Peptides against a protein of PDB entry 6TME. Designs and how they scored, part 123

Target 1, 324 residues: chain A of PDB entry 6TME
Amino acid sequence: NRLKRAYIALQAWKKAFYSDPFNTAANWVGPDVCSYKGVFCAPALDDPSVLVVAGIDLNHADIAGYLPPELGLLTDVALFHVNSNRFCGVIPKSLSKLTLMYEFDVSNNRFVGPFPTVALSWPSLKFLDIRYNDFEGKLPPEIFDKDLDAIFLNNNRFESTIPETIGKSTASVVTFAHNKFSGCIPKTIGQMKNLNEIVFIGNNLSGCLPNEIGSLNNVTVFDASSNGFVGSLPSTLSGLANVEQMDFSYNKFTGFVTDNICKLPKLSNFTFSYNFFNGEAQSCVPGSSQEKQFDDTSNCLQNRPNQKSAKECLPVVSRPVDCS
Target 2, 324 residues: chain A of PDB entry 6TME as posed
Amino acid sequence: NRLKRAYIALQAWKKAFYSDPFNTAANWVGPDVCSYKGVFCAPALDDPSVLVVAGIDLNHADIFGYLPPELGLLTDVALFHVNSNRFCGVIPKSLSKLTLMYEFDVSNNRFVGPFPTVALSWPSLKFLDIRYNDFEGKLPPEIFDKDLDAIFLNNNRFESTIPETIGKSTASVVTFAHNKFSGCIPKTIGQMKNLNEIVFIGNNLSGCLPNEIGSLNNVTVFDASSNGFVGSLPSTLSGLANVEQMDFSYNKFTGFVTDNICKLPKLSNFTFSYNFFNGEAQSCVPGSSQEKQFDDTSNCLQNRPNQKSAKECLPVVSRPVDCS

## One batch from the design tools (peptide; made by RFdiffusion4, then SolubleMPNN)

Design b2_p16_2_s4 (from b2_p16_2, 9 letters changed)
Fold by OpenDDE base, seed 1:
Structure b2_p16_2_s4 (fold): chain B 324 residues (1-324), chain A 16 residues (1-16)
Amino acid sequence: as target 1 above (324 residues)
Amino acid sequence: SLDDKLKQLLEQFKSL
């Protein structure tokens, strides 16, 4: 019986709770698992006469504990939302049995270890949120081979380079922010056909921005702030016809910020502060437009307020990185 | 803050 298996899984999970401040699992008693708080039943896809556990929602329960391997008995679960808890340990490999997994949200927990590769085993997965955890190591390239609508990886301990397979992603939103990613942004980024929002904030990314960024015609948000990028902004950024929010602040960029970038038709906010830019077009000057906001603070610009000293600028500006 | 900015971006996505 599917509900009997669910009962075993849910009782094992209750035993794996160290703290349940809101008594969320207080009613997790007896065989009627469909009455359990945060447990949602639906008719099975293969037999509509059979009721199964189709979803878990324990969001914001502040539960401390771990995910026991018995959760692999929840084979009918398509929605697993357990964000904003204090779950620790690793994601059990036994979850590979949850072949209907569609949305997996374990964000804002205390999970550790490598990327949960079990997520790659789910054929129908569309939403993956693992942000605000302590996942570490390399991002598996295969994550971008999946047909995901959104990929939230931010606020973890991921290291190494961003996989070149990123160009295969069909995701509209991808977040890398607040990790330890290093190296260059792959040139394959320009192949992300459905990309609307991409966030690289607060990593250790470096090198020149690839020219292929300019091929991201559907991007509305592009944030590469708080990294180690060098060189000039690619002239191909003039191709970002739908970009509304763009941030390159807190990098080591040099050169001239051009009219072609600052006159982008949908650009609402462009922040390029805290770099080493030595010139900007008049269209990039803060206050030059009523419809656009610019921040040019702490660069090497002449005749602008709040710029770096000549002593800080000269060593960097005199040694421009050629990205050609 | 950088965190606030990220939260705003994520909220926009959830509202779509």
Scores: peptide ipSAE 0.023, ipTM 0.622, DockQ to the pose 0.035
Fold by OpenDDE base, seed 2:
Structure b2_p16_2_s4 (fold): chain B 324 residues (1-324), chain A 16 residues (1-16)
Amino acid sequence: as target 1 above (324 residues)
Amino acid sequence: SLDDKLKQLLEQFKSL
């Protein structure tokens, strides 16, 4: 009986709660699991006459605890939303039995360990949110082979390079922000044809920006701020026909910020502050446009306010990194 | 903060 298996799983989970401040599981008593707070039943897809547990929603419950292996008995669950709790430990491998998983949100918890590779086993997964946890190690390349609408990895402890498989992603939004990613952005990034928003904020990324970024025609948001990028901005960035928000601040960029970038047709905000740029086109100057906002603060620009000293600029500007 | 900026960007993708 499917509901009997669900009862076993949910009672095991209740026992795995260390704290339930809102008494969310107070009514988790007896065999009628469909009456449990945060448990949603629906007719089974294979037999409409059978009622099954199809969804879990424990969002914002402030529950402390862990996910027990018995959750693998919830084989009919397609929606699993447990964000904004204090769940700890690892994502159980037994969740591989949840073959109907469509949306998996474990964001804003205390999960640890490597990337939850069990998520890659779900054939129908469309939404994966693992942000604001303590996941660590390498990002598996296979994440970008999944047909996900969005990939939220931000605010974790992921390390190593961004996989070259990123170019295979069909996601409209990808966030790498606030991790420990290192190395260069892969050249394959230009193959992300459905990409609207990409965020690299606050990593240890380095090297030159790949020219292939200019192939991202649908990008509206591109944020590469707070990294270790070097060299000049690629001239191919003039191809970003739909970019509205662009941020390169807090890097080690050098060279000239060109008119072709600052005149992008949809550009609303372009921040390139806290770099080592030694020149900018007149169209890049803050206040030059009513429709566009620019920030050129703390560069090596002549005749601009709030620039770095000659002493800070000279060692970097005199040794530009060649990205050719 | 950088975190606030990211939160604003991701607001549209909040789960129910």
Scores: peptide ipSAE 0.022, ipTM 0.621, DockQ to the pose 0.036
Fold by OpenDDE base, seed 5:
Structure b2_p16_2_s4 (fold): chain B 324 residues (1-324), chain A 16 residues (1-16)
Amino acid sequence: as target 1 above (324 residues)
Amino acid sequence: SLDDKLKQLLEQFKSL
């Protein structure tokens, strides 16, 4: 009996709660699991006459605890939303049995360990949110081979390089922000045909920006701020026909910020502050447009306010990195 | 803060 298995799983989970401040699991008593708060039942896909647990929503419950292996008995779950709790430990490998998993949100918890590779076993997964946890180690390349609509990885402890397989991703939104990613952005990034928003904020990324970024015709948000990027901005950025928000602040960029970038047709905000740019086009000057906002603060620009000293600029500007 | 900026961006994503 599927509901009996669900009962075993949910009771094991209740036992794994250390704290339930809102008494969310107070009604998790008895065999009628479909009446449990945060448990949603639906007709089974293989037998519409059978009721199964199809979804879990425990968002914002502030529950402290862990995910026990018995959760693998919830084989009919397609939606698993447990964000904004205090769940700790690792994602159980037994969740590989949840072959219908469509949306997996464990964001804003205290999960630890490596990337939950069990997520890669779910053939129908479309949404993955593991942000605001303590996941660590390398990102598996296979994550981008999946047909995901969104990939939220931000605010973790991920290390190593971004996989070159990123170009295979069909995701519209990808966040890498506030991790420990290092190395260059892969050139394959330009192959992300469905990409609307990508965020690299606050990593250890370095090197030159790949020219292939300019191939991201559908991107509306591109934020690479707070990294170690060097060299000039790629001239191919003039190809970002739909970019609205662009941020390159807090890097080590040099060279000239061109009209072709600052005149992008959809550009609303362009922040390139806290770099070593030594020139900008008139169209890039803050206040030059009513429709666009620019920030050129703390560069090596002449005749602009709030710039770095010549002493700070000279060592960097005199040794430009060639990205060719 | 950078965190606030990220949160704002992410909220925009949720609204999509």
Scores: peptide ipSAE 0.024, ipTM 0.631, DockQ to the pose 0.033; fails the geometry check
Fold by OpenDDE base, seed 4:
Structure b2_p16_2_s4 (fold): chain B 324 residues (1-324), chain A 16 residues (1-16)
Amino acid sequence: as target 1 above (324 residues)
Amino acid sequence: SLDDKLKQLLEQFKSL
């Protein structure tokens, strides 16, 4: 029966624990898997008279171990939350059998290897959190073909370019922060119609910002800080009618920061520090508004405090990158 | 730190 398969899976997982500091699996004894700590049963979708293991929640258990292939026997699991543990190794390919997977959170662990492509096999997946791990290599383009509400990829070892398929994403939140992504932001980014928050912090991204960013009408948070972006800010950023938090700090931007950006109607915080901007509108000056916070520190601005020296500015400002 | 900023943003999302 389905609960017998779940018992086999959960006992195999208990055997795969190297350390259980809070004795979370201490009651994982006997056939009544629905009584196990962190195991949640519900009526099966195909037969409401049958109880199945529908969810796992082992969040914050500090468990050291690995995910054994027998977890593929948990075929009724829709919610898999195991964040803030010390699980290591790879995500088992046998999890492809979990066809009801809806939320998958393995964040803040020690998982390694390439992107867990098994996540792409789940037809109903809405939430994917793999942040704070050691996943590496290329991001598969197919991730953005999924009907995901949120995609958390931050604090990993992902490299290569961001796929052009990003424009197909229906996600409201996407994080790329603290990886090794390189190249340009794809022009297709402007097609992300449901996007509210996007974070690129601390990558090796470069080139000019695409003009299509200005098409992100629902964006409230846009953070591109700590990269290698060059050129001027796109004039089309005036289209960000709902942006509240915007950060372009720690890049190589040049040119003039315009009124059209600093007067965005919902803008509350705009940080453009640690660049090579050589001018700003009066509306961009820190302290010019009571409703908006600005940071213009460490640019090439005239008559502003805490700016770069002429020696630092001249080599960059005299050779502006043309983004046209 | 940059990590603290990211954590703050992510917590805001969880609160929505």
Scores: peptide ipSAE 0.022, ipTM 0.604, DockQ to the pose 0.034

Design b2_p16_3_s1 (from b2_p16_3, 8 letters changed)
Fold by OpenDDE base, seed 4:
Structure b2_p16_3_s1 (fold): chain B 324 residues (1-324), chain A 16 residues (1-16)
Amino acid sequence: as target 1 above (324 residues)
Amino acid sequence: SSAEKRLAEILEELRK
C-alpha cells in the first residue's frame, strides 16, 4: 500500500525533528497521512483510483532536524518544498526513488556535503532550489544537461570552475551568487537560448568576459558584480537587446564604457562602479537620462566625482589586460 | 493553498 509506505516515511521524518516551534507536525498522527499539515495527496498518475502523497510543503516552518532515508518511500512526490527551515545533514540518496520529482526546494536550510547528485537522477525535474545552504565542492557538469527551468545555487560553498556544459542549459534563471566559483565564464554561455536572468555576484571568477555574452538576446538581468574580471567590456554586449538590469561593479575592468552599451534599448539600470574604467561615453554619465540609471562611482574617470586616486588607478590602468 | 494549486499544475504537466 502506497499510503502505508508514506506513513512510514512521514513518521520517520517526524522522529527526525529536533524542534518544531509551530507544532507543524502536531497532527501527524495516525494512518490518514493526507490530513497531515503540509502533506498533499492526489490521484496517482499510473492509477487514478489510488490516492497517493504527491506533494510536501513545509515552507517557513522553522523546523530543526534532518531528512531520514525513509523519505525514499514517498515515491509519488512531485513537489517537495521545505525552504526556510533548519534541516541539517545531507540529502538522502534514497530520494532517487522519487522519479516524479518536478520541483525540489530545500533553500534556506543547513544542508551540508557535496552537490546533491540525487537531483540528477530525477528525469522530470524542472525546478531546483538549493540556495542558502552549506553545500560544497564541485558543481557536476551534468546539472546543465537536464531540462530545467530554474537553477538556484547561490549562497553556498561551491568551489571550482563553472562547467562548460552551461551552454546546454534551457533554464531561464540561473544563480551562482555568493559561492567560491573560480576561473572564467565559459564561452558556451552564449548558447543558453532561454536565459532571462543570470547572477554571478560575489564569487572568485576572473579573466575576460567572453564575447559570446552578447548572444544572450533574451537576458533581462545580467549581474557579474563582485568578482575578479579584467579587461574591457566586450563590444558584443551591444547585442543584449532585452537587458534591463546590468551590473559589473566591484571588478577590475579597464578601458572605455561605450555608447553602444549605455544606449541598449531596454536598459534601466547599469552599474559599473568600483572598477578601473578610464573613460565613458556621455550616454553613460549618471543623470544623462531620465529613463536610465547609471553608477560610475569609484573608477578612474576624469572630471567625475567619487573616483579613485591616481595612486590607485595608475598601476592598473597603465597595464591593461588585452582580451583579444 | 498555493501549494495545492501548484501541485495540480505540475501533475497536469506530468500527465502529458
Scores: peptide ipSAE 0.756, ipTM 0.978, DockQ to the pose 0.962
Fold by OpenDDE base, seed 5:
Structure b2_p16_3_s1 (fold): chain B 324 residues (1-324), chain A 16 residues (1-16)
Amino acid sequence: as target 1 above (324 residues)
Amino acid sequence: SSAEKRLAEILEELRK
């Protein structure tokens, strides 16, 4: 009996709760699992006459605990939302049995360990949110082979290069922010067909920005701030016809910020502060436009306020990195 | 609930 298995799973999970401050699982008593708070039942896809647990939503329950392996018995779950809790430990490999998983949100928890590769086993997965945890190690390149709509990886402890397979991703939103990613942004990034938002904030990324970024015609948000990028901004950035928010602040960029970038048609905010730019077009000057907001603070610009000293600028500006 | 609504949508997609 599928509901019996669900009962076993849910009771095991309840036992795995260390703290339930809102008494969310208080009614998790008895075999009627469909009445459990945060548990949602639906007719099974393979047999509409059978009622199964199809969804879990425990968002914002502040529950402390872990995910026991018995959760693998919830084989009919397609929606698993447990964000904003205090769950710890690893994501059980037994969840591989949840072959209908469509949305998996474990964000804002205390999960640890490597990337939960069990997520890669879910053939129908469209939404993966593991942000604001303590996941570590390498990002499996296979993640971008999946037909995901959104990939949220930010605020973890991932330490690796960004896989070249990123170009295969069909996700509209991808976040790498606040990890320990290193290396260069892969040139394959330009092959992301459906990308709208990508954020690299606060990593250890370095090297030159690939020219292929300019091929991201649908991108509206591009944030590469707080990294170690060097060189000039690619001239191909003029191809970002739909970019609205662009942030390159807190890097080691040099060179000239051109009109072609600052006059992008949809550009609303462009922050390139805290770099080593030694020139900017008039169109890039803060206050030059009522429609666009610019920040050129703390660069090596002449005749601009709040710039770096010559002493700080000269060593870097005099040694420009050639990205060609 | 919003979760129930979303679940219904998901299940509909999975049925396709």
Scores: peptide ipSAE 0.735, ipTM 0.976, DockQ to the pose 0.960
Fold by OpenDDE base, seed 3:
Structure b2_p16_3_s1 (fold): chain B 324 residues (1-324), chain A 16 residues (1-16)
Amino acid sequence: as target 1 above (324 residues)
Amino acid sequence: SSAEKRLAEILEELRK
């Protein structure tokens, strides 16, 4: 009996709660698991005459506890949303039995350990949100082999380089922000055919931006701020026909910001402040357009306000990095 | 609920 297994799993989970401020699990009593708050049943896909637990939604319950291995008994769950709680520990490997997993949201919790590789075992996974946790270590390259619509990794403790397999991703939204990623952005990034939004904010990324970024025709948001990027902006950025929000602030970029970038047809906001740019086209000057907002603060620009001193600029500007 | 609605959509996709 599938519901019996679900009962065992849910009771084990209730036992794993340290705190339930809103008494969310107060009605988690008895065999009728389909009546449990936050538990959703549906006819099984393989047998419509059988009722199974197909979804869990405990979002915003502020529950403290952990995920016990018995959750692996919830084999029919396709939706697992437990964001904005205080769950700790690791994601159980037993969840590999949840072969119908479609959306997995454990964001805004206190999970620790390496990337939950169990997520890679789910063949139907489309949505993965593990942001705002304490996951650490390397990002498995295989994550980008998954046919995911969205990948949210921001605000964790991930380290090492971004896998070259990123180009295989079919995700429309990918966030790397506020981790400890290092190295260069892989050249394969240009192969992300469905990418709309990508965010690299607040990492330790470095090197030159790959020219292949210009191949991201569908990207509307590109944020690489607060890293260690060097060199000039690629001329191929003129290919970003749909970019609306672009941020390169707080890096070590040099060179000239060209008309081809600032005149991008859909560009709404372009922030390139806190770099070492030594020139900009007139189209890049803040206030030059009513439709576009620019920020050129704290660069090495002549005849512009709020720029770096010559003392700060000269050591960097005089030794430009050749990205060719 | 919103979750229940979303689940229904997901299950429909999984049936395809």
Scores: peptide ipSAE 0.727, ipTM 0.975, DockQ to the pose 0.962
Fold by OpenDDE base, seed 2:
Structure b2_p16_3_s1 (fold): chain B 324 residues (1-324), chain A 16 residues (1-16)
Amino acid sequence: as target 1 above (324 residues)
Amino acid sequence: SSAEKRLAEILEELRK
């Protein structure tokens, strides 16, 4: 009996709660699991005459606890939303039994351990949000083989390099921000054909930006700020026909910010502050456009306010990195 | 609820 299994799972989970400040699970009593707050039933896909637990939504419940292995008994769950709680521990491997999983949101919790590889076992997964946790270690390359619409990884403890398989991703939104990723952005990034927004903020990425970024013709948001990137901006960035928000601030870029970049047709905000640029086109100057906002603060530009001193600039500008 | 609505959409997609 599927509902009996669900009852066992949900009671085990209730027992795993350390704190339930809003008494969310107060009505989690008795065999009628479909009446439980945050539990949603629907006719089973394989037998419409059978009612099953198909969704869990405990968002914003501030519940402290962990996910017990008995949750693997919820085999009919397609929607699992438990964001903005205080759940800790690891994601149980027993969740591999939830073969209908479509949306998995465990963001804003206290989960730890490596990337939850159980998510890779779900054949129908379209939405994965694990941001604002304490996940660590390497990002599995296989994550980008999944047909995901969105991948939210930001604000964790992930390290190592970004997998080259990123080019296989069909996601429209990918966030890497505020992790510990290192190395270069893979050249395969240009193959992300459905990408609209990508964020690299606040990592330890380095090297030159790959020319292939210019192939991301659908991208509207590209943020690579607060990293260790070097060299000049690729001339191929002129190919970003739909970019609206672009941020390269807080890096070690050098060279000249070209007219072709600053005149991108959809560009509304371009921030390249806190670098070592030694020149910019007139179209890049803040205030030069009514439709575009620029920030050139703290570079090595001549005749501009709030720039670095010659002492700070000379050692870097005189030794430009060759990205060719 | 919002979750119920989204779930209905998901289940419809899974039925295809």
Scores: peptide ipSAE 0.736, ipTM 0.976, DockQ to the pose 0.958

